# Peptides against a protein of PDB entry 3HUF: the designs that were tried, part 2

Target 1, 320 residues: chain A of PDB entry 3HUF
Amino acid sequence: MWIIEAEGDILKGKSRILFPGTYIVGRNVSDDSSHIQVISKSISKRHARFTILTPSEKDYFTGGPCEFEVKDLDTKFGTKVNEKVVGQNGDSYKEKDLKIQLGKCPFTINAYWRSMCIQFDNPEMLSQWASNLNLLGIPTGLRDSDATTHFVMNRQAGSSITVGTMYAFLKKTVIIDDSYLQYLSTVKESVIEDASLMPDALECFKNIIKNNDQFPSSPEDCINSLEGFSCAMLNTSSESHHLLELLGLRISTFMSLGDIDKELISKTDFVVLNNAVYDSEKISFPEGIFCLTIEQLWKIIIERNSRELISKEIERLKYA

## One batch from the design tools (peptide; made by RFdiffusion4, then SolubleMPNN)

Design b1_p8_2_s1 (from b1_p8_2 with S1V S3K)
Fold by OpenDDE base, seed 2:
Structure b1_p8_2_s1 (fold): chain B 320 residues (1-320), chain A 8 residues (1-8)
Amino acid sequence: as target 1 above (320 residues)
Amino acid sequence: VDKYDAGD
């Protein structure tokens, strides 16, 4: 989201969130959802127009800001952004920091981008929330992104957490739920005049982790916890692969269960399978290798003695 | 202090 602040009390010492939309900025406008009052003698009654666009799909992957357009409203002293005079037709900006000079005011409006990018685990939830979140200037998507700051956990009561949720946790994404999204949808009007009223996602995250025994205390407890072990997995999910990498595993990939030969078994401590393959092919598992699902592996890695537990399981099956 | 006047 865009946040504006100003020096010299020209914004009354308040930080303001600018959502996607159009704002008239000037000395003789009243602060509301479409107007920003800035008081200085050289600032015109109606001085500039700010237009913030909704986030693009590219912004979701890059963590870039919503496009910020500035137009001078044919003022006496003009408008500058980052020391450059705004062109006659207006200019568009994608920088994360903008120094906006209205007229000859000795104080600048400082606009800065606060990155918030929300990944969804479920396409249905994305479809439900994407429009509202985009209107807040928040990029949204389903695919994994390095720019992702928040992850929406799918709450199915009594179900195991998804691989997506596990991976989001390990990569230190703030996990949130539908309650946080509901709260975000209600704050739009209240945060116009006070950016500090934006809800803290960390509180939601802490509550989720505290109240769910399927999470370890921290990502650091699991990252590289299985360093030195080797696994093989069916090449079906990129998220699963990345999850296993974060555990510190050496990973071999195979295309079918038939590719699990004696050579692979000799180099591999265990085989990771998806639930569908595990359930369907359980009778046909190769002898002398430990096969488990990601969910079964997760139950082991969240334990404090995960390395000992996995070693015992490997030994049990080698001598069986 | 802003030394200039927009005159509007």
Scores: peptide ipSAE 0.437, ipTM 0.942, DockQ to the pose 0.856
Fold by OpenDDE base, seed 5:
Structure b1_p8_2_s1 (fold): chain B 320 residues (1-320), chain A 8 residues (1-8)
Amino acid sequence: as target 1 above (320 residues)
Amino acid sequence: VDKYDAGD
């Protein structure tokens, strides 16, 4: 989201979130959802127009800001952004930091981008929330992104957490739920005068982790916890692969259970399967190797003695 | 102090 602040009293000492939309900026406008009052003598009554675009798909993957357009409204002293005069037709900016000078005001408006990119675990939740979040200037998507800052966990009562949720947790992404999204949807009016009223996602995350026994206390409890072990997996999910890498596993990939030969078995401690393959092929599992699902592996990993537990299971099945 | 006046 874009946040503006200013030196001196030209913004009355307040910070403001700018959501996607159009703002008239000037000395003689009243602060509301489409106006920003800036108090200085050299600033025109109606001085500039700020237009913030909704996030693009590219912004979700790059973590780039919503495009910020500035137009001078034919003022006496003009408008500058980052020491450059705004062109007659206006200019668009993708920099994360903008120093906006209105007229000859000795103080600048500082606009800075606070990165927030929300990944969703399922398309249904994305479909429900994407529009509202985009109107807040928050990029959203389903696919893994290096720019992802937050991950929406689907609260299905009695279900295990998904691989996406597990991976998001280990990546140290802030996990949030629908309650946080609901809160975000209400902030538009309250944050006009005070950007500090933005809800803290970390508090939501802490509460989720504390109240859900499917999570360890921290990602650090699980990261590299299986260092020195080797696994094989079906080459079906990139998230699953990355999850296993974060556990410190050496990973071999195969296309079918039939590709699991004696050589692979000799160098592999266990085989990781998706639920569908695990359930359908239980009778066809190779002899002498431990096969489990990601969910079963996760249940072991979240235990304090995970290395002992996995070793015991490997030994048990090697001799079965 | 802003030394200039927009004059509008």
Scores: peptide ipSAE 0.437, ipTM 0.942, DockQ to the pose 0.878
Fold by OpenDDE base, seed 4:
Formats: structure tokens, C-alpha cells, sequence
Structure b1_p8_2_s1 (fold): chain B 320 residues (1-320), chain A 8 residues (1-8)
């Protein structure tokens, strides 16, 4: 989201979130959802137009800001952004920090991009919320991105958390739910005068973790917890691979169960399979190797004695 | 202090 603040009293000492939309900026406008009052003598009554675009798909992957357009409204002293005069037809900006000078005002409006990018685990939830969140200037998507700051967990009572949720947790993405999204949708008007009123996701996250026994106390409890162990996995998903890597595992990949030969077995402690392969092929598993799903592995990893539990399971199957 | 006046 774009946040503006200003030096001196030209914004009355307030910070404001600028959502996607158009704003008339000037000395003689009244603060509302489409107007920003800026008080200085050299600023025209109607000085500039700010237009913030909705997030692009690229913004979801890069964490880049919504495009910020500035147009001078034919003022006496013009408008500058980052010390450059705004062109007659207006200019667009993708920088995360903008110093906007209206007229010859000695104080600048500082616009900065506060990164908030929400990944969804469920396409139905994305379809439900994407439009509303985009109107808040929040990029949204399904695919893993290094730019993601928040991850929406679907409230499915009694189901195991998904690999996506596990990975989001381990990479220290703030996990949120639909209740937080609902809360976000209500703040749009309340933050017009005070950007600090934007809700913090940390409380929601803490509550999710506290109320769900499938989460460890912290990501640090699981990161590198299996350092020194080796696994083989079917080349199924990059997300699963990244998850296992964060556990500190040495990972070998194979294309089919038929590739699991004596050599591979000798070099690996266990084999990680997806649920579909595990359920369909369990009768055909090679002897002398421990095979498990990611979900089964996760259940072990969240325990404080995960290394001992894994070791015991490996030993049990080597001698079976 | 802004020393200039937009004059509008």
C-alpha cells in the first residue's frame, strides 16, 4: 500500500494510506476518499492529481508498488517528483519512495510503499477476495512468490494443513485467515486520516498458531531440524522441494518409483511421496526404506523430539 | 516558511 506523510504541517501531521484511485491534491480541497488537502502558500487550490493503479500480476511476484501517476493541474510553480519536474501530460512512477514537491513548498510529501502481498492457498478464496484486496492496493495470487508477506489459510476444520501452509509458515510468512481479510475490508475509510489504524496481522497469526496444534511454536523450531538426514522425493512440486530444503534435508529427486534402486536406498534415510502416490503405490514400496508423505513428515517435525522420532522410524524399517 | 504565493 502507498502511504503518504509530509514534513512540517502541510498534511496536518497525519499519515494517510492511498488506495488505488484518483486524488485531487491542493490547498483548497477537503480531505476525503478522493481529495488530499495540502496547506502551503505556493500550493495551488487544486494543484495535482494523483492516480494509483491497482496491482499488476508482476507486482505480486516482485513486491513492486502499484503504479503512481502524478499530473500537475497547470499550476504556477508546477510539481516535482524525486527532484524531477512532472511532464505536461503527467508521469508514472514505480519507485518505492517518492518525494513529491508541490509548487515551491519547502516541505515535501513523502510517499512510500509498504509491502503487503497476499498469497492464497485456495483458488476459491482468491476468487472471492482478490478484487477487494486489489482495491486496497494489495497484490494477490496463488503461486509461491518471494514477495509474499501474508498467506491465507483456508479454515477447513479437521483437515491437515497443506504443504503450502507448511511452507508459508517455515519461510516466515504471516499466516492469516478470512477473519483478517474481513477486517481489512472495513478499514478503508477509517485510515484516511491515520495510516497507523491499519490492522496488524500479528495478532491474527498468533491466534491461528495458538488454536491449531498442527503448528509448532515458531518456524525456528523446524528450520534445519533434520540437518544431517537425507531423503529422496518424486519430482512433484517446487514447493515441496523448498519445504524439505528448509528442514535441512539433503534431497535427491527421482522420476518414478522404479528409479528407487539399491544405490538410492543406500544413500537415503527415507523417501517422501505425495498422498496420491503413497496411497496408490504403498504395496509396491521397496523393502528396507522408510516411505512417508509430507503430511506424515510434518507431524513428526512439529514434535520437540523430531530427530529421535525420525531415527526410530528409520531403524524400525531397516530391520523389518 | 513558504515564501511563494500561488496567487490563486
Amino acid sequence: as target 1 above (320 residues)
Amino acid sequence: VDKYDAGD
Scores: peptide ipSAE 0.437, ipTM 0.943, DockQ to the pose 0.870
Fold by OpenDDE base, seed 1:
Structure b1_p8_2_s1 (fold): chain B 320 residues (1-320), chain A 8 residues (1-8)
Amino acid sequence: as target 1 above (320 residues)
Amino acid sequence: VDKYDAGD
């Protein structure tokens, strides 16, 4: 989201979130959802128009800001952004830091992008929330992105957490739920005057982790916990691969169990399968190798003695 | 202090 602050108390010392939309900026406007009052003598009554666009698809992947348009409203002293005069037709900016000078005011409005990018675990939740979140200037999507800051877990009662959720956790993204999204949707009006009223997702995350036994206490408890082990990964998602990498595993990727020969078995500690392959191919599992699902692996990983547990399972099959 | 006046 865009946040504006100003030097010299020209914004009354308040930080303000600018959601996608249009704002008239000037000396003689009243602060509301579409106006920003800035008090200085050289600033015109109606000085500039700020237009913040909704997030683009690209912004979801790059973590780039919503496009920020500035137009001077034919003022006496003009408008500058980053020390450059705004063009006659207005200019658009994609920089994460904008210094906006209105007129000859010695103090600038500082606009900065606070990165918030929400990944959803399922398309249904995305469909439900994307529009509202985009109107808050929050990029949303389903696909893995290095720009993601938050992850909405799928709440299925009685089911294990998804691979996406596991991976999001290990990536140290802030896992959130629908309760946070609901709260986020209500703050739009309250944060106009004070950007500090934006809810901290970390509290939500802490509560989720605390109340769900499917999570370890921290990502650090799991990262590289299986260093020194090797696995073969079969018919899993890219997220599954990345998850296994974060566990410190050496990974061999295969498309079929038939690709696993005796030589590979000798060098591989276990095989990781998705649920569908695990259930369908149980009869065709190679002899002498431990096969498990990623969900089964996760249940082991979250235990304090994960290395010992994995070792025991590997040994059981070698001596069976 | 802003030394200029927009005059509007």
Scores: peptide ipSAE 0.439, ipTM 0.942, DockQ to the pose 0.858

Design b1_p8_2_s2 (from b1_p8_2 with S1V S3T)
Fold by OpenDDE base, seed 3:
Structure b1_p8_2_s2 (fold): chain B 320 residues (1-320), chain A 8 residues (1-8)
Amino acid sequence: as target 1 above (320 residues)
Amino acid sequence: VDTYDAGD
């Protein structure tokens, strides 16, 4: 989200969130959802127009800011952004920091981008929330992105957490739920004048982790917890692969259960399967190897004695 | 010092 602050109390000492939309900026406007009052004799009654675009798909992957357009409203002394005069037709900016000078005012408006990028695990939830979140200037998507700051957990009562949730947790993304999204949607009007009123997602995350026994206390409890073990997996998902890597596993990939030969078994401690393959082919599992789903693996790795538990299962099946 | 007149 874009946040603006200013020197010299020209914004009355307030920090404002600028959601996607259009703002008239000037001395003689009243603060509201489309106007920013700036208190200076050097600033025109109606000095500039700020237009913030909704997030692009690219912004979701890069963590870049919503496009910020500035137009001077034919003022005597013009408008500058980052020491450059704004053109007659306005200019668009993708920099994360903008120093906006209105006329010859000695105090500048500082706009800075605070990254908030929400990944969804469920396409239905994305479909439900994306429009509202985009109107807050929050990029949203389904795919893994290095720019993601938050991850929406799919809450199905009584279900195990998804691979996406597991991976989001291990990569230290703030996990949130629908309750946070609901809350976030309600605060839009209240935070316009005071950016400090934005809800803290970290508190929501802490509560989710605390109240769900499927999570360890921290990602650090699981990262590299299986160092020294080797697994084989079907080439199913990138998230699963990355998750297993974060556990410190050596990973071999195969295309079918039929590819699990003696050589692969000899170098592999266990096989990770997706739920569909696990359920459909239980009867066809290779002898002498421990096969499990990633969800079953997760149940083991969240235990304090995960290494011992894995070792026990490996031994049990090697000698069975 | 904010000394300039915006002219409007």
Scores: peptide ipSAE 0.318, ipTM 0.919, DockQ to the pose 0.771
Fold by OpenDDE base, seed 2:
Structure b1_p8_2_s2 (fold): chain B 320 residues (1-320), chain A 8 residues (1-8)
Amino acid sequence: as target 1 above (320 residues)
Amino acid sequence: VDTYDAGD
């Protein structure tokens, strides 16, 4: 989201969130959803127009800002952005920091981008929330992104957390739920006057972890916790692979259970399978190797003695 | 000092 602040009390000492939309900026406008009052004799009654676009798909992957357009409203002294005069037809900006000078006012409006990118675990929730979140200037998507700051956990009562949720947790993404999204949808009007009223996602995240025994106390408890062990996995999902990497595992991939030969078994401590393959192929598992699901592995790694637990399971099958 | 008049 874009946030503006200014020097010299020209914004009355307040910060303001700018959502996607159009704003008339000037001395003789009243603050509302489409107007920004700036208090200075050097600023025209109607000085500039700010237009903030909705986020693009690219913004979700890059964490870049919504496009910020500035147009001078034919003022005597013009408008500058980052010390450059705004062109007659207006200019568009993708920089994360904008210093906006209105006329000869000695005080600048500082616009800065606060990065917030929300990943969804399922397409249904994305479809439900994407439009509303985009209107807040928040990029949304389904695919993994390095720019992702928040992850929406789908709460099904009594179900295990998904691999996506596990991975989001380990990569230190702030996990949020539908309650936080509902709260975000209500703040649009209140944050116009006070940007500090934006809800803190960390409180939501802390509550999720505290109230769900399927989470460890911190990502650091699990990251590299299985360093020195090796596994093989079916090449089914990138998220599963990345999850196992974050655990510190050496990973071998195979395309079918038939590819698990004696050589692979000799170099591998255990095999990780998805639930469907585990259930369907349980009878055909090769002898002498421990096979488990990601969910079963997760139940082990959240324990304080995860390394000991894994070692015991491996030994049990080697001597059986 | 904000000394300039915007002229409008």
Scores: peptide ipSAE 0.310, ipTM 0.917, DockQ to the pose 0.761
Fold by OpenDDE base, seed 5:
Parts: structure tokens; sequence; C-alpha cells
Structure b1_p8_2_s2 (fold): chain B 320 residues (1-320), chain A 8 residues (1-8)
């Protein structure tokens, strides 16, 4: 989201979130959803127009800002952004930091991008929330992204957490739920005068983790917890691979169970399978190798003695 | 010092 602040109390000492939309900026406007009052005699009654676009798909993957357009409203002294005069037809900016000078005012409006990028685990929830979140200047998607800051957990009562949720947790993404999204949908008016009123997702995250026994206390408890072990997995999911890497595993990939030869077995402590393959091929598992699902592995990993537990399972099957 | 007049 875009946040503006200013020196010299020209914004009344307040920070403001700018959502996608159009804003008239000037001395003689009243603060509302489409106006930004700036207090200076050097600033025109109606000085500039700010237009913030909704996020693009590219912004979801890069964590880049919503496009920020500035137009001078035919003022005497013009408008500058980052020391450059705004063109007559307006200019668009993709920089994360904008120093906006209105006329000859010695105090500048500082706009900065606070990255918030929400990944959804569930397509139906994305479909439900994407439009509203985009109107808040928040890019959304389903695919993993290095720019992802938040992850929406799918709430299915009595179900195991998904691989996506596990990975989001380990990569230290803030996990949120629909309650946080509902809260976000209500804040638009309250944050006009004070950007600090933006709800903190960390409280939601803490509550989720506290109330769900499927999570360890911290990602650090699990990261590299299986260092020194080796696994093999089907080349089906990038998230699954990344999850296993974060556990400190050496990973070999295979395309089918038939590719698991004696050499691979000799170098592998266990095989990780998805649920569909595990259920369908259970009778056809290679002898002398421990096969488990990611969910079964996760149940071991969240225990404090995970290394001992996994070692016992490996030994049990080697000597069976 | 904010000494300029916007002129409007």
Amino acid sequence: as target 1 above (320 residues)
Amino acid sequence: VDTYDAGD
C-alpha cells in the first residue's frame, strides 16, 4: 500500500494510506476518500491529482508498487517528483519512494510503498476476496511468490493443514485467515487520517498458531531440523520441494515409483509422496524404503524430537 | 521558510 507522510506539518503530522483511486491534493480541499488537504500557503487550492492504479499481476510476483500517477493542475509553480518536474499530461511512477514537491513549498510529501502481497491457498477464497483486496492496493494470487508477505489459510474444520500452509509457515510468511480479511474490508475510512490504524496481521497470525496444534512454536524449530537426512520425492510440486529443502533434507527427484532403483534406495532415508500416489500405490512401494506423505512427515517434524522419531521409523523399516 | 504564495 502507498503511505504518505510530510515534513513541516503540511499533512497535520499524520500519515495516510492511499488506496487505488484518484485524489485531488491541495490547500483548499477537505480530507476524504478522494481529497488530500495540504496545509501551506505555497500550495494551490487544488494543486495536483494523484491517481493510484490497482495492482497488476506483475506486482504480485515482484512486490512492486501500484502505479502512482501525478498530474499538476495547472499551478503557478508546478509539481515535482524526485526533483523532476511533472510533465504537462502527468507522469506515472513505479519507484517505491516518491518525494513530491508541490510548487515552491519547502516541505515535501513523501510517498513510500509498504509491500503487502497476499497468497491464497484456496482458489475459491481468492475468487471471493481478490477484488476487494485489489481495491486496497494489495496484489493477490495462488502461486508461490518471493514477494508474498501474507498467506491465507484455508479453514477446513478437522482437516490437516495443506503443504502450502506448511511452506508458508516455514518461509516466515504471515499466515492469516478470513477474519483478518474481513477486518481489512472495514478499515478504508478509518485509515484516512491515520495510517497507523491499519490492522496488524501479526496478531491474527499469533492467534492462528496458538489455537492450532498442527503448528510448531516457530519456523526456526523446523528449519534444518532434518539436516543430514536424504529423501526422494516425485517431481510434482515446487512448494513440496522447497518445503523439504527448508527442513535441511538432501533431495533426489524421480518421475515414477518405477524409477526408484536399488542405488537410489541405498542413498535415501525415506521417500516422500503426495496423498494420491501414497493411497494408490501403497501396495507397490519398493521394499526396504520408508515411504510417507508430506502430511505424515509434518506430524513428525512438529515434534521436538523429530530427528529421533524419523530415525526410529527408518530403522523399523530397514530391519522389517 | 514557507514564504511563497501559490497565487490562487
Scores: peptide ipSAE 0.311, ipTM 0.917, DockQ to the pose 0.776
Fold by OpenDDE base, seed 4:
Structure b1_p8_2_s2 (fold): chain B 320 residues (1-320), chain A 8 residues (1-8)
Amino acid sequence: as target 1 above (320 residues)
Amino acid sequence: VDTYDAGD
């Protein structure tokens, strides 16, 4: 989201979140959802128009800001952004930091982008929330992105957490739920005079972890916990691969179960399969190799003695 | 010092 602050007292010492929309900025406007009062004799009554666009798809992957448009409203001294005069027709900016000078006012408005990108685990929840979140200036998507800051866990009571949730957790994204999204959605209706009053996602995250025994206490408990072990997996999921990498596993990939030969077995401690393949092909598993699902592996790795547990399982199947 | 007049 865009946050504005100002030097001196021209914004009355307040910070403000700017959601996607249009704002008239000037000395003689009253603060509301479409106006920003700036107190200076050097600033015109109606000085500039700020327009913040909704996030693009690219913004979700890059963590870039919503496009920020500035137009001068035919003022005597114009408007500058990052020391450059705003063109007659207005200019658009994609920089994360904007120093906005209104006329010859010695104090500038500083706009900065606070990155918030929300990944959803399922398309249904994305469909439900994307529009509202985009109107808050929050990029949303389904795919893994290096820019993701938050991950929405689906509240499926009694189900195992998904691979996406596991990976999001290990990647140290803040896992949130629909309750947080509901709370976040209420923020738009208020003129936020203090950007620090944003809902605390970390509190939500802590509550999720506390209330769900499928999570370890921290990602650090699992990261590299299986260092020194090797596995083989079907080349079917990038998220699964990345998850296994974060566990510190050496990973070999194969295209079919038929590719599992004596050589592969000799080099791998276990084979990781997705649920569908595990359930359908369990009768055809090669002898002498431990096969498990990611969910089964996750149940092991969340235990404090994960290395001992996995070793016991490997030994059990080698001698069976 | 904010010494300029916006002119409006």
Scores: peptide ipSAE 0.312, ipTM 0.918, DockQ to the pose 0.766

Design b1_p8_3_s1 (from b1_p8_3 with P3K E7V)
Fold by OpenDDE base, seed 3:
Structure b1_p8_3_s1 (fold): chain B 320 residues (1-320), chain A 8 residues (1-8)
Amino acid sequence: as target 1 above (320 residues)
Amino acid sequence: EDKYEDVD
């Protein structure tokens, strides 16, 4: 989200969130959802127009800001952004930090991008929330992105957490739920003039972890917890592969259960399968190898003695 | 200090 602040009390000492939309900026406007009052004799009554666009798909992957357009409203001394005069037709900016100078005002409006990029676990939840979140200037998507700051867990009571949730947790993304999204949607009006009122996602995250036994206490408890072990994985998803890498596993890939030969078995401690293959092919598992799902593996790795547990399972099946 | 007068 875009946040503006300024020195010299020209913004009345307040930090303001700028959601996607258009703002008239000047001395003789009243603060509201479309106006920013700036208190200076050096600033025109109506000085500039700020237009913040909704997030693009690119912004979701890059963590870049919503496009920030600035237009001078034909003022005597113009408008500058990052020491550059705004063009007659206005200019658009994608920099995360904007120093906006209105005329000869000695104080500048400092706009900065606070990164918030929300990944969703499923398309249904994305479809429900994306519009509202985009109107807050929050990029949203389904695919893994290095720019993601938050991950929405699907709250199905009594269901196992998804691979996406597991991976998001291990890569230290803040896990949130629908309750946080609801809360976030309600605060829009209250945070217009006070950016400090933005809800803290970390509280939601802490509550999720505390109240759900499917999570370890921290990602650090699981990262590299299986270092030294080797697995083979059916080539299904990049997220699954990255998850196993974060566990410290050496990973081999195969295309079918038929590709699991004696050579692969000799180099592999266990085989990781997706749920569909695991359930359909249980009767055809190769002998002498431990096969499990990612969800079953997760149940092991969240235990304090995960290495011992996995070793016991490997031994049990290798000598059976 | 804002030293400028009304610029309108």
Scores: peptide ipSAE 0.060, ipTM 0.787, DockQ to the pose 0.652
Fold by OpenDDE base, seed 2:
Structure b1_p8_3_s1 (fold): chain B 320 residues (1-320), chain A 8 residues (1-8)
Amino acid sequence: as target 1 above (320 residues)
Amino acid sequence: EDKYEDVD
């Protein structure tokens, strides 16, 4: 989201969130959803127009800001952004930090981008929330992105957390739920005057972790916890592979269960299977190999003695 | 000092 603040009390000492939309900026306007009052004798009654666009798909993957357009309203002394005069037709900016100078005002309006990019684990929830979140200037999507700051967990009461949720946790994404999204939608009007009224996602995250025994206390408890072990996995989701990598595992991939030969078994401590494969094939797993699902592995990983537990299971099946 | 009165 875009936040503005200013020097010299020209914004009355307030920080303001700018959602996607159009704002008239000037000395003789009243603060509302489409106007920004600036207090200076050096600023015109109606000085500039700010237009913030909704997020693009590219913004979701890059973590870039919503496009910020500035137009001077034919003022005597013009408008500058980052020391450059705004062109006659207006200019668009994708920088995360903008220093906006209105006329000869000695104080600058500072606009900065606070990165928030929300990944959804569930396409139905994305469909429900994407429009509202985009109107807040928040990029949204389903696919993993390096720019992802928040991850929406699907609340299925009594179900195991998904691989997407596990991976989001380990990569230190802030996990949120529908309650946080509801709070974001309700604060839109209140945060116009005070950017500090934005709900803290970390509080939501802490509550999720505290109230759900399927999470370890921290990602650091699990990252590289299985260093030195090797696994084989069916070539499934990229998220599953990345999850196993974050555990510190050496990973071999196979395309079918028929590819699990004696050579692969000799180099592998255990085999990770998806639920569909694990359940469908009453697979005579090759003798002497430990096979488990990602969900079963996760249940072991969240324990403090995960290495000892895995070692015990490997030994048990090697001598069976 | 805001030197410029009436920049309208």
Scores: peptide ipSAE 0.058, ipTM 0.771, DockQ to the pose 0.579
Fold by OpenDDE base, seed 4:
Structure b1_p8_3_s1 (fold): chain B 320 residues (1-320), chain A 8 residues (1-8)
Amino acid sequence: as target 1 above (320 residues)
Amino acid sequence: EDKYEDVD
């Protein structure tokens, strides 16, 4: 989201979130959803127009800002952004930091992009929330992105967390739920006066982790917890691969269980399968190797003695 | 310090 602050108390010492929309900026406007009052004798009554666009799909993957348009409203001394005079027709900016100078005002409005990209675990929740979140200037999507800052887990009581949720957790993404999204939807008016009134996603995350025994206390408890072990990965997603890498596993990827020969078995501690393959191929598992799903692996990983547990399971099947 | 006159 875009946040503005200003020097010299020209914004009355307040920090404000700018959502997608159009704002008239000037001395003789009243702060509301479409106006930004700036207190200076050096600025016009109506000095500039700020237009923030809704996020693009590209912004979700890059973590780039919503496009910020600035137009001078035919003022005597014009408007500058990053020391450049705004053109007569206005200019658009994609920089994460904007220093906006209104006329000869010695104090600048500082606009900065606080990256917030929300990944959803399921398309239904994305469909429900995307429009509202986009109106907050928050890029949303389903696919893994390096720009992802938040991850919405689907709260189904009694179900195992998804691979997406596991991976998001290990990536140190802030996991949130629908309750946080609901809170975000209510703050739009309050944050006009004070951007600090934005709900703390970290508090939501802490509550999720505390109340769900499927999470370890921290990602650090799991990261590299299986260092030194080797696995074969069959028919898994890219997220599953990345998840296993974060566990510190050496990973071999295969197309079928038939590719696992005696030599590979000798070098591989266990095989990781998706649920569909695990259920369909149970009878055809290679002898002398431990096969498990990501969910089964996760249940072991969250235990404090995960390495011992894995070792016991490996030994049990080697001698069976 | 805002030392400029009203520009309106």
Scores: peptide ipSAE 0.058, ipTM 0.782, DockQ to the pose 0.623
Fold by OpenDDE base, seed 1:
Formats: structure tokens, C-alpha cells, sequence
Structure b1_p8_3_s1 (fold): chain B 320 residues (1-320), chain A 8 residues (1-8)
């Protein structure tokens, strides 16, 4: 989201979130959803127009800012952004930091991009929330992104957490739920006066972890916890692969159970399968190797003695 | 301190 602050108290010492939309900026406007009052003798009554666009798909993957357009409203001394005069038709900016000078005002408006990018675990929740979140200037998507700051967990009653949720947790992404999204949707008016009223997602995350025994106390408890072990996985999910990498596993990939030969078994401690393959093919598992699902592996790795537990399971099958 | 006069 875009946040503006200013020097010399020209914004009354307030920080403000700018959501996608159009704002008239000037001395003689009243602060509301479409106006930004700036108090200076050097600023015109109606000085500039700020237009913030909704996020693009690219912004979801890059964590880049919503496009920020500035237009001077034919003022005597013009408008500058990053010491460059704004063109007659306005200019668009994709920089994360903008120093906006209105006329000869000695104090600048500082706009900065606070990255917030929300990944969803399921398309249904994305469909429900994406429009509202985009109107807050928050990029949204389903695919893994290095720009992801938040992850919306799918809550299914009585189900294990998904691989996406597991991976998001290990990546130290802030896991949130629908309650946080609902809260985000309500703050739009309050943050006009004070950007600090933006809800802290970390509190939501802490509550999720505290109230769900499927999470370890921290990602650090699991990261590299299985260092030195080797696994083979069915090549079906990139998230599963990345998850196993974060556990410190050496990973081999295969396309079918038929690819699990003696050579692969000799260098592999266990095989990771998706639920569908595990359930359908359990009768045809290769002998002498431990096969499990990601969810079964997760139940092991969240325990304090995960290395001992996995070793015990590996040994059990070697001697069976 | 703002050193300029009202511009409009």
C-alpha cells in the first residue's frame, strides 16, 4: 500500500494510507477518501491530482507498487516528483519512494510503498476477496511468489493444513485467516487519518499458531530439521518440493512408482507421495522403503524429536 | 517554516 508522510507538519503530522483511487491535493481541500489537505502558504488551493491504480498481476509477483500518477493542476510553480517537474499531462511512477514537492513548498510529501501481497490457498477464497483487496492496493494470487507477505489459510473443519500452508509457514510468511481479511475490509475509512490503524497481521498469525496444534512454535524449529536425510518425491507439486528443501532434505524426483528402482532406494531414506497416489497405490509400494505423504511427514516434523521419529520409521521398514 | 506567501 502507498503511505504518505510529510515534513514540516504540512500533513498535520499524520501518516495516511492511499488506496487505489483519485485524490485532489491542495491547501483548501478537506481530508476525505478523495482529498488530501496540505497546509502550506506555498501550495495552491487545488494543487495536484494523485491517482493510484489497482495492482497488476505483475505486482503480485514482483511486490512492486501500484502505479502512482501525479498531475499538476495548472499551478503557478508546478509539481515535482523526485526533483523532476511533472509533465503537463501528468506522469506515472513505479518507484517505491516518491518525494513530491508542491510548488515552492520547502517541505516534501514523502510517499513510500509498504509491500503487502496476499497469496490464497484456494481459488474460492481468492474469488471472494480479491476484488476488495485489490481496491486496497493489495496484490492477490494463488501461485507462489517471492513477493508474498501474507498467506490466507483455507480453514476446513477437521482437515489437516495444506501443503501451501505448510510451505507458507516455513517461508516465514504471515499466515492469516478470513477474520483478518474482514478486518482489513473495515479499516479503509479509519486509516485516512492515521495509517498506524492498519491491522497488525502478526497478531492474527500468533493467534492461528497458538490455537492450532498443527503448527510448530516457529518455522525455525522445522527449517533444516531433516538435514542429512534423503527423500524421493513424486513430481507433482513445486510447493511440495520447496517445502522438502526447506526441511534440509536431499531430494530426488520421480514420475511414477515404477521409477523407484534399487538405485533410488539405495540412496533414499523415504519416499514422499501425494494423498491420491498413497491411497491408490499403497498395496504396490516398493519393498524396503518407507513411503509417506506430506501430511504424514508434517506430523513428524512438528514434533521436537522429529529426527528420532523419522529414523525410527525408516528402521522399522528396513527390518520388516 | 514556510517562507512563501499565498500563491493563489
Amino acid sequence: as target 1 above (320 residues)
Amino acid sequence: EDKYEDVD
Scores: peptide ipSAE 0.059, ipTM 0.788, DockQ to the pose 0.647

